Peptides against a protein of PDB entry 3OGK. Designs and how they scored, part 188

Target 1, 307 residues: chain A of PDB entry 3OGK
Amino acid sequence: ATPDRLSRRFPNLRSLKLKGKPRAAMFNLIPENWGGYVTPWVTEISNNLRQLKSVHFRRMIVSDLDLDRLAKARADDLETLKLDKCSGFTTDGLLSIVTHCRKIKTLLMEESSFSEKDGKWLHELAQHNTSLEVLNFYMTEFAKISPKDLETIARNCRSLVSVKVGDFEILELVGFFKAAANLEEFCGGSLNEDIGMPEKYMNLVFPRKLCRLGLSYMGPNEMPILFPFAAQIRKLDLLYALLETEDHCTLIQKCPNLEVLETRNVIGDRGLEVLAQYCKQLKRLRIERGADEQGMEDEEGLVSQRG

## One batch from the design tools (peptide; made by RFdiffusion4, then SolubleMPNN)

Design b1_p26_1_s4 (from b1_p26_1, 19 letters changed)
Fold by OpenDDE base, seed 5:
Structure b1_p26_1_s4 (fold): chain B 307 residues (1-307), chain A 26 residues (1-26)
Amino acid sequence: as target 1 above (307 residues)
Amino acid sequence: MFVETPRELRQKRLDELIRERKEERE
C-alpha cells in the first residue's frame, strides 16, 4: 500500500502499524529503494491523517527529521509511538517526540538501533509528562540516561503500569521501584553477581502490584528476591536469566498463578514436568533455543519434541 | 561492517555470562 492510498481510503484512521520486510540482516542490508523508510508515511500522517493517535513502526528506517515532523504534526494528540526494531535515528529524535508530545501514554523503542548523543530525552520526559502508562526501551543500549529521571517519571506518572529498560544496575532503580506504586510489569535491568556480597539484592523492594517480570542476568543467588511475591506472578521472562534446569524447577513451583512463561531450552523436560504440575493456569509457553544447547552435555537441559 | 543488532549483542552478552559462571563453578 502507498501512503496516499491509505489516507484517501481511511482519512479518520486512529491507529497505524507499518512493518518492514523481515530480514535477519535488516540492520545490515538496507537497500535505498526498499520502502522501509517511514518518511513518506510521516508526510502523509502530517498532511492527511489528523486523527491519528497511535503509530507503530516495525523494522523501519526512521530519521530524526521523521520523528521531528511526526512530533510537531501530532503533538499532544499522539498517545502511542512504537519504534519496534527500527534504526536510523538518534536521541535527538526522541527528544523531539517527548518535547512536543507531552501527553504520550506509550513510548516504545524495543530492540531499536540508534546513536546516543545524551540523556536529555528521558530528562525532558521526566520533567513534563504525567500521562505515561508504558515506557519500553528493552534491549537497547543507553549509557547516558539517568535512573533518577526514571524515578521522576514514576513519581509524576501515576498511571505508569509497564516499564522495560536496558541494562540499568538494579540497585540504581530502588528509588524508581519505591515511586512506581502502580507498576505491574518490569523487564530488563542488570543483576550483577558479587561473590563477596551474595545478599546485595535481597533488600530490593518491588512494587506491590508487580506480576509481570523479566530480570536480566538473574542467577540462582538472586532468584530468591522473587519468592515473597512469586504467588502473584502471572508472566515470567527468563530468556536472559542465568538459571539452570533445577533453578527453573524451584522458581516454577513458587509461581502457581503463572500464565505466561518465556525461557530457553535449559528448562528441560524436568522443568516442563514441574510446570505442568504446578502451573495449572498456564496459557502461553515460549521456549527458545539458547547458546546453552551448544554447551549442555547434560541431557536434562534438552526439551524433547514430546512437549 | 556487519552491525550487530541489539538482539545479537544481548545474546552475545548472555552467552559470555553463562560461560563465565560455568568456569567459576568448575
Scores: peptide ipSAE 0.459, ipTM 0.880, DockQ to the pose 0.561
Fold by OpenDDE base, seed 1:
Structure b1_p26_1_s4 (fold): chain B 307 residues (1-307), chain A 26 residues (1-26)
Amino acid sequence: as target 1 above (307 residues)
Amino acid sequence: MFVETPRELRQKRLDELIRERKEERE
C-alpha cells in the first residue's frame, strides 16, 4: 500500500500500523526507496489523516524530523505512539513528541535503537503529562534519564497501568513503585546481586495491583521478593531472569493464576511438568533458546569430537 | 561495523551474568 492510497481510501483512519522490515534485514541494507522509512507516511498523516490517534511503526527508520512533523501534526490528538524496533532517531525526536503530544496515553520505544543526547524527553513528559497509561522503553539503553522523572510520572498519571523500562537499578525505582498505585505491569529494571548484602531487595515494595512482571537479572536469591504476591501474578517474563530449572519449579508452584509465561529452555521438561500441574489457567507459553544450553552443546560437541 | 541490536546487547549481558554466577558457584 502507498501512503496516498491509504488516505484516499481511509480518510477517517484512527489507527495505523506499519511494518517495514523482515527480521533478517539489517537496517543498513534497506534501500532509501524501500518502504522502511516513515517519512512518506508521516507526510501523509500530517496532511490527510486528521483523525489518526494511534501510530505504530515496527522495524522502520524514523528520523527526528519525522517525529517532529508527526508531533506537530497530531498534537494532543495523538494517543498512541509505538516505535517498535525502530531506528534513526535521537532523544530530540522523543522530546518533540512529548512536548507537543501532551495527552499521549501510550508511548512505546521497545527494542528501538537511538542516539541518546539527554534525558529531557522523560523530564518533559513528567512535567506535563497526566494521561499516560502505558510507558514502554524496554530493551533500550537510556543512561541519561532520571528515575525521579519516572516517579513524577507515576504521581501525575493516575491511569498508569503498564511500565517497562531498561536497566534501572531496582532500588532507584522504590519511589516510582510507591507512587504507581494503579500499576498492573512492570518489566525491566536490574537486580544486582550483592554477596555482602543478600537481603538487598527484601524490603522492596511493589504496587498492590501488580500482576504482570518481568524483572531483569532476577536470581534465586532475589526471587523470594515475589512470593508475597505470587498468587496474583498472571504474567511472568523470565526471559532475562537468572533462574535455573529448580528455581523455575519453585516459582511456578507459587503462581497458580499464571496465564502467560515467557522463559528460556532452562525451564526444562521438569519445569514444564510443574507448570502443567500447578498453572491450570495458562494461556500462553513462550520458550526461547537461551545460551544456557549452548555451553552444554559446545561441551557435548567437544566431548563428541574427542571420543 | 555490525551494530548490535538491543536484543543482542541484552542477551550478551545476560550471558555474561550467567557465566559469572556459574563461576561463583564453582
Scores: peptide ipSAE 0.457, ipTM 0.880, DockQ to the pose 0.476
Fold by OpenDDE base, seed 2:
Order: structure tokens, then sequence, then C-alpha cells
Structure b1_p26_1_s4 (fold): chain B 307 residues (1-307), chain A 26 residues (1-26)
């Protein structure tokens, strides 16, 4: 489809999702003629798609100019922007979006690659937005954003239900979790084991409605922080957890209402047996092969054909 | 210049942490 054909056919389009071509090296040197630029689409949105409130770019090249044009064209009418696995922009482009689209409800940059100039975009979002429901910059590399701005967002956005972040130290998010009273989903962060302080996370208080969770680098020592609310967990992302087979068994037994599990092959046949025994509401199971399989001599840690 | 994807970077970090924990238990 071409932008012009779309606008002529659907001038009142509310939601647009564009998918770039899958490429193994999307974040590497993309040929100039890749055809994955959003520019012609942003031009069409600006000129002819005046009812558009939701934009999802997946695997596209997005420039700061594109984001600025989109932001100014849609302004407070833009409710959703998803930059899913996109590249080509900087935090200046994000700043433009949050500056002009002050009623944005969903902002996603998951797995996008960008140049980070500063943390102003998150600060601006914190200062002016009260509409945010979903914030997702999971699997991104932000070093200049402040956890305090995330806390401010949580305090100001009463409808905030899903937040996915990069490698924030979880202890820096204590204020955020206290403020995010309606949060149902959290993914990311960083749990950093400290041999000298094994209980450093034990006083972490999660939002009362939290039921979808994916903590990064959670090990068996940190896992008990979930036990007080494990019965309410419906989705668990363990892809980046540091749990072994037995740890999986321990946690799964405490999650009888689990509907979605994402984990690595380290769950093993034993973990799958425990899952079948205790998680009768399971709807989706995703098992990825991890690099940890190469070092596991224990046959129990491998999902065999018997399962 | 080869730029690692966010996914690759996170996986690399995970792999490093797994290795470190194995070494500490041995």
Amino acid sequence: as target 1 above (307 residues)
Amino acid sequence: MFVETPRELRQKRLDELIRERKEERE
C-alpha cells in the first residue's frame, strides 16, 4: 500500500500500523533504499489523515524530523505512538512528541535504537502529561533519564496501568511503585545481586494491582519478593531472570492463577510438570532457547520431547 | 559500524550474569 492510496480510501482512519520488512541487521547499516522510512507516511498523515489518533511503526526508520512533523500535525489528538523496533531518531524526536502530544495515552519505544542526547523527553512527559496509560521503553538503552520523572508520571497519571522500562535499578523505582497505585503490569528494571546485602530488595513494595510482571535479572535470592502477591500473578516474564529449574518450580507453585509464562529452556521438563500441576489457567507458554543451555549438563534442565 | 540491537545487548548482559553466578557457586 502507498500512503496516498490509503488516505484516499480511508480519509477518516483512526489507527495506522506500518510494518517494515524484517531484516536480520535492522540496526546495522541499512541500505539507503530500504523503503522502511516513515517520512512519506508522516507526510500523508499530516496532510490527509486528520482523524488519526493511533500510530504504530514497526521496524521502520524514523527521523527526528518525522517525529516533529507527526507531533505537530496530530498534537493532542495523538493518543498512541508505538515506535516498535524502530531506529534513526534521537531523544530530541521523543521530546517533540511529548511536548506537542500532551494527551498521549500510549507511548512505546520497545526495542528501538536511538541516539540519547538527554533525559528531557521523560521530564517533559512527567511535567505535563496526566493521560498516560501505557509507557513502554523496554529493552532500550537510556542512561540519562531520571527515575524521579517516572515517579512523577505515576503520581500524575491515574490511569497508568502498564510500564515497561530498561535497566533501572529496582531500588530507584521504590517511589515509582508507591505512586503507581493502579499499575497492573511492570516489566524491566534491574535486580543486582549484592553478596554483602542479600535482603536489599525484601522491603520492596509493589503496586497492589500488579499481576503482569517481568523483572530483569531476578535470581533465587530476589524471587521471594514476589511471594506475597504470587497468587495474583497472571503473566510472568522470566526470559531475563536468573532462575534455575528448581527456582522455576518454586515460583510456579506459588502462581496458581498464571495465564501467560515466558521463560527459557532452563524451566526443563520438571518445571513444565509443575506448571501443568499448579497452573490450570495457563493460556500461553513461550519457551526460548537461551545460551545457558550450552552449560547445563543436567538433562533435567532441557525440555525434552516427552513434554 | 556494527551496532548491537537492544535485544542483543540485553542477552549479552544476561549471559554475563549467568556466567558470573556460575563462577561464584563453584
Scores: peptide ipSAE 0.455, ipTM 0.878, DockQ to the pose 0.537
Fold by OpenDDE base, seed 3:
Structure b1_p26_1_s4 (fold): chain B 307 residues (1-307), chain A 26 residues (1-26)
Amino acid sequence: as target 1 above (307 residues)
Amino acid sequence: MFVETPRELRQKRLDELIRERKEERE
């Protein structure tokens, strides 16, 4: 479909989702005239889609100019922006979005590739937004943003229910977790094992409503921090956990209300058996092949392709 | 130059951490 055809058919469109065809790795090889650019769509949004509240770009090329145009065109009417696996923008584009779209409820840039100039976008969001419900920059590389701004967002946004972040040290997020009273979902962070301080994370207090969780680099020594609320966990993302098969079994046994599990092949047949035994509410299971398979030739953790 | 995707970068970091932890336990 062309942008112009969309606006003619649906002038009152409230939600738009566009999917680019190429893999993210091919974005640098895409000619300017390729349908992977959001520019013509942003132009159409700006001119003709005056009721649009939600925009989702997936695997598309997005420039700062595109974001600026979108921001100014929709302003406080924009409630959702998802830059899902996008590329081509910088943090200046994000700054424009949060500056002009002060009532944004969902801001996602998960798995997007961008140039980071500064942390101003998150600071601006913290200073002016009170509407945010979902913030997701999971699997991104931000080095210049402040966990203090995240705490401020949590304090000011009472409806904040889902936050996914990059590799923040979890201890830097203590203030955030205390402020985020209604948080139901958290993914990301970084748990860094310290041999000299085995109890480094034992005093970590999570939001009371937390039920969807994916802590990055969580090992067996850190895993016990989940045990006090494991029974309320409904979704668990272990894709980036440092858990072995037995650790999976231990954790799964404590999560009887688990509905969604995402993990690596390290769960093994044994972990799957335990999952079937203890997690009767399971609705979705995602198993990814990890690089750890190369070391598992001799360990029981291979999911046997029993055809 | 193949620009590594954020996913690939994160996986690489995970693999490094797995290796480091195995080496520390040996």
Scores: peptide ipSAE 0.464, ipTM 0.882, DockQ to the pose 0.487

Design b1_p26_2_s1 (from b1_p26_2, 8 letters changed)
Fold by OpenDDE base, seed 3:
Structure b1_p26_2_s1 (fold): chain B 307 residues (1-307), chain A 26 residues (1-26)
Amino acid sequence: as target 1 above (307 residues)
Amino acid sequence: SLREKLKELREKRAREEEEERRREEE
């Protein structure tokens, strides 16, 4: 499909999702006006798709200029921007988006590769946005953004329900969790075990509605922080947890309402047995291989990434 | 380290997602 064909057929298009070709192919084989670059699409959006409120770019090359043009073209009409596994932009592009699209509800940069110049984009978002519902920069590397801005966002955005972050120290997010009263989903962060402070995370208070969770590097010492609300957990992302088989069994037993589990092969046959026994509402199970020292003979299961 | 392996897992996941995307496009 070409941008011009799309606009001619659907001039009143509200949402657009573009999927690029594999990154290797994008770099070597895809011309600028075809497939891999969002530029021609942004041009078309600016000129002919004036009702577009949701944009999802997956595995596309996105420049700061593209983001700036998109931001100015759609302004407060843009409700959703997902830069899903995209590359080619810097935080200046993000700054343009949040500066001009002050009513954005969903902002996603999950697994995108970018150059970080500063943390101004998150600060600007914190200062002016009250509409945000979903913020996702999971599996990204931001070093210059402030947890305080995230807290401000939580305080000001009453409809904030899902936040996925990079490697923030979880203790730096205490204020965020306190402010995010309606948060239902949280993924990311970083739990850092301290042998000298084994209970450093024990006093963490999570939002009362939290039911979808994926804490990075959560080990067995930190796992008990989930126990008070384990019964309300519907989704667990344990892909990046530091849990052994027995730890999985312990946690799973406490999550009878679990619907979605993503974990590694370390769950083992025993963990799967426990899962079957205690989690009767399970709908999706993803098991990744290769991340643990000891190989398990369990089958690899992949959950559809479309849901 | 396990953390290093988890990084590898992230990379693996990214590849699998790419493959899935490709299959969806076929």
Scores: peptide ipSAE 0.162, ipTM 0.715, DockQ to the pose 0.148; fails the geometry check
Fold by OpenDDE base, seed 2:
Structure b1_p26_2_s1 (fold): chain B 307 residues (1-307), chain A 26 residues (1-26)
Amino acid sequence: as target 1 above (307 residues)
Amino acid sequence: SLREKLKELREKRAREEEEERRREEE
């Protein structure tokens, strides 16, 4: 499909999702100069798609100029922008988006590759946005953004229900969690073990409505922080958890209302048995195969074909 | 990448667990 054909057929289009070429890269590893450019589409959006409120670019090249044009063209009419596994932009482009699109509800940069110049985009978002419902920069690398801005966003955006972040130290997000009263989903962060303080995370208070969770690098020592609300957990992302088979069993037994589980092959046959026994509401199960297979001498850690 | 970090963390924990086991056996 071409941009011009789309606009002619659907001049009142409200939602657009563009998918670039498939790539073999995993996670946030995006090869340079692959995929389609959004430029011609942004031009068409600016000129002819005046009712467009939702834009989803997947695996595309997006420049700062493209983002700036899009931002100015749609302004407060833009409710959703998803830069899903995109590349080619910097935080200046993000700044333009949040500056001009002050009523944006969904902002996603998950697994996108970009150049980080500063943390101004998140600060600007924090200062002016009160509409945000979904913020997702999961599997990204930000070093210059402030957790305080995230807290401000949580305080100001009463409808904030889903936040996925990169490698923020979880303790730096205490204020965020306290402010995010309506948060239902959280993914990312970083749990870092400290031999000298094994219980450093035990006093974490999560939002009361939290039911979809994926904490990065959560190990068995940190896992108990979930136990007080494990019964309300509906979705777990354990892809980047540091849980072994037995840890999975322990956690799963405490999550009888689990509907979605994403984990690695480390769950093993035993974990799957426990899952079947305790999680009767399970709807989706994703098991990733990865580096775990090379180190696991224990056959019990592998999901067999018998399941 | 997060994957690389996960791998590094796992390796670190594995080493620490092995060291702890050795200390308990002595």
Scores: peptide ipSAE 0.085, ipTM 0.580, DockQ to the pose 0.110; fails the geometry check
Fold by OpenDDE base, seed 5:
Structure b1_p26_2_s1 (fold): chain B 307 residues (1-307), chain A 26 residues (1-26)
Amino acid sequence: as target 1 above (307 residues)
Amino acid sequence: SLREKLKELREKRAREEEEERRREEE
């Protein structure tokens, strides 16, 4: 499909999703010469798709110039931008988006590869946006952004319902959680063991409406922080949790309203039995294989091929 | 370290998802 054909057929298009062809690339990095550039599409958006409010690029090459053009062309009319597993841009491109699209509701860059220059994009978002509903930079590596800006976003964006982040220390997000009164979903962060203070996370206060959760590096010592609201949990992402089979069983028993579970094969047959027993509302189950074969868990906890 | 293992897991998942998508196109 060509961009020009799309605009001629659908001049009033409001939502566009483009998918690049998957190619074997380490770490979801798309080579610059892959040819899946968004540039022609951004040009078409700028010129002919004047009602476009939602853009989703998946596995595309996106440059800072592309983002800048898109930002200026759509400005406050842009409500959704998803850079899903994209590459080729820097945080300058993100800065342009948040500078010009001040009414953006959904900003996603999950699993995208980019060069981080600074944390200005998140700061700018914090200073000017009050419309944000979904912020997702899950499975990204930001080292220069501030958790204080995330807190500011939570304070200013009353409709903020879903936030997925990288490796923020969870204790640095205390202010964020306090401010994010309507937050329903949180994924990411980093739980770090401290031998000298084993209960350092026990006093964490989560948003009251939180029901979709995926804490990174959560071990059995940290898991009890979920127990006070485990009954309201509907979705759990345990892909990056440090839970063994027995830990899974313990947690699952406390989540009778669980609808979606994502985990590794470490859940084992026993965990699946417990899941079937206690989680009668389960709708989706995703089990990733092979992760624990690399010595993270004993082989005895692996899900048998019989299931 | 456990963190390194999880990083490797993330990388593996990314590769597997890409392979799966390739197979679906094939």
Scores: peptide ipSAE 0.158, ipTM 0.714, DockQ to the pose 0.222; fails the geometry check
Fold by OpenDDE base, seed 1:
Structure b1_p26_2_s1 (fold): chain B 307 residues (1-307), chain A 26 residues (1-26)
Amino acid sequence: as target 1 above (307 residues)
Amino acid sequence: SLREKLKELREKRAREEEEERRREEE
């Protein structure tokens, strides 16, 4: 479909999701002339889709100008913006969004590529937003944003339930976790092992309602920080954990209410057996072939294909 | 280290996605 056709057919559209061509797209199902730029869509949104409250761009090119136009056109009516694996924008575009869309509830830029100019966008969000429910910049590289702003967001946004971040040192997020009283999901951060301080993370206090978790670079030494609330964990993202097969088994046994598991093939057949034995409520399982197979001298635990 | 490999993997995937988007524009 073209933007103009969409607006003519659905002038009262409230939610729009646009997907760029997937890498393995069947070309017969997606027109070859399908543009990767959001610009024509943003133009159409601005002019003709006045009830649109949710926008999701996946694998699209998004410029700062596009974001600025979208922000001004929808303003406080915009509740959801998802820049999913998008590129072409800078933090100036994000600043425009948070400046003009002060009632945004969901802001996602997971796996997006952008140029970082400053941390003003997060600061502005912290200063003016009280509506945020979901903040997700997982698998992004922000170096200029402040964990203090994240804490402020948690304090001011009482409906904040899901936060996914980049490579923040987890200890810098202590204030955030204390403030985020209703947080149910957290992913990202960075756990950094310190031989001189093996227990440096053991005193971390997580939000009481936390049940979906994915800590980046969590190793077996840090894993015990989850044990006090492992029984309430429903989702684990272990894609970037530093756990071996046996570590997986240990953790899984402590998570009887696990519903979703994402991990690498290092879980092995043994881990899968343990999972089947202890996690009877499991609904989704994702196993990625990751770095464990790439040049690791010691191949630990492979998942076999059973047919 | 495995940690570094995981970081590299993340970066690689990000680059691949960017390259794919660029190809789609051609």
Scores: peptide ipSAE 0.193, ipTM 0.745, DockQ to the pose 0.128; fails the geometry check

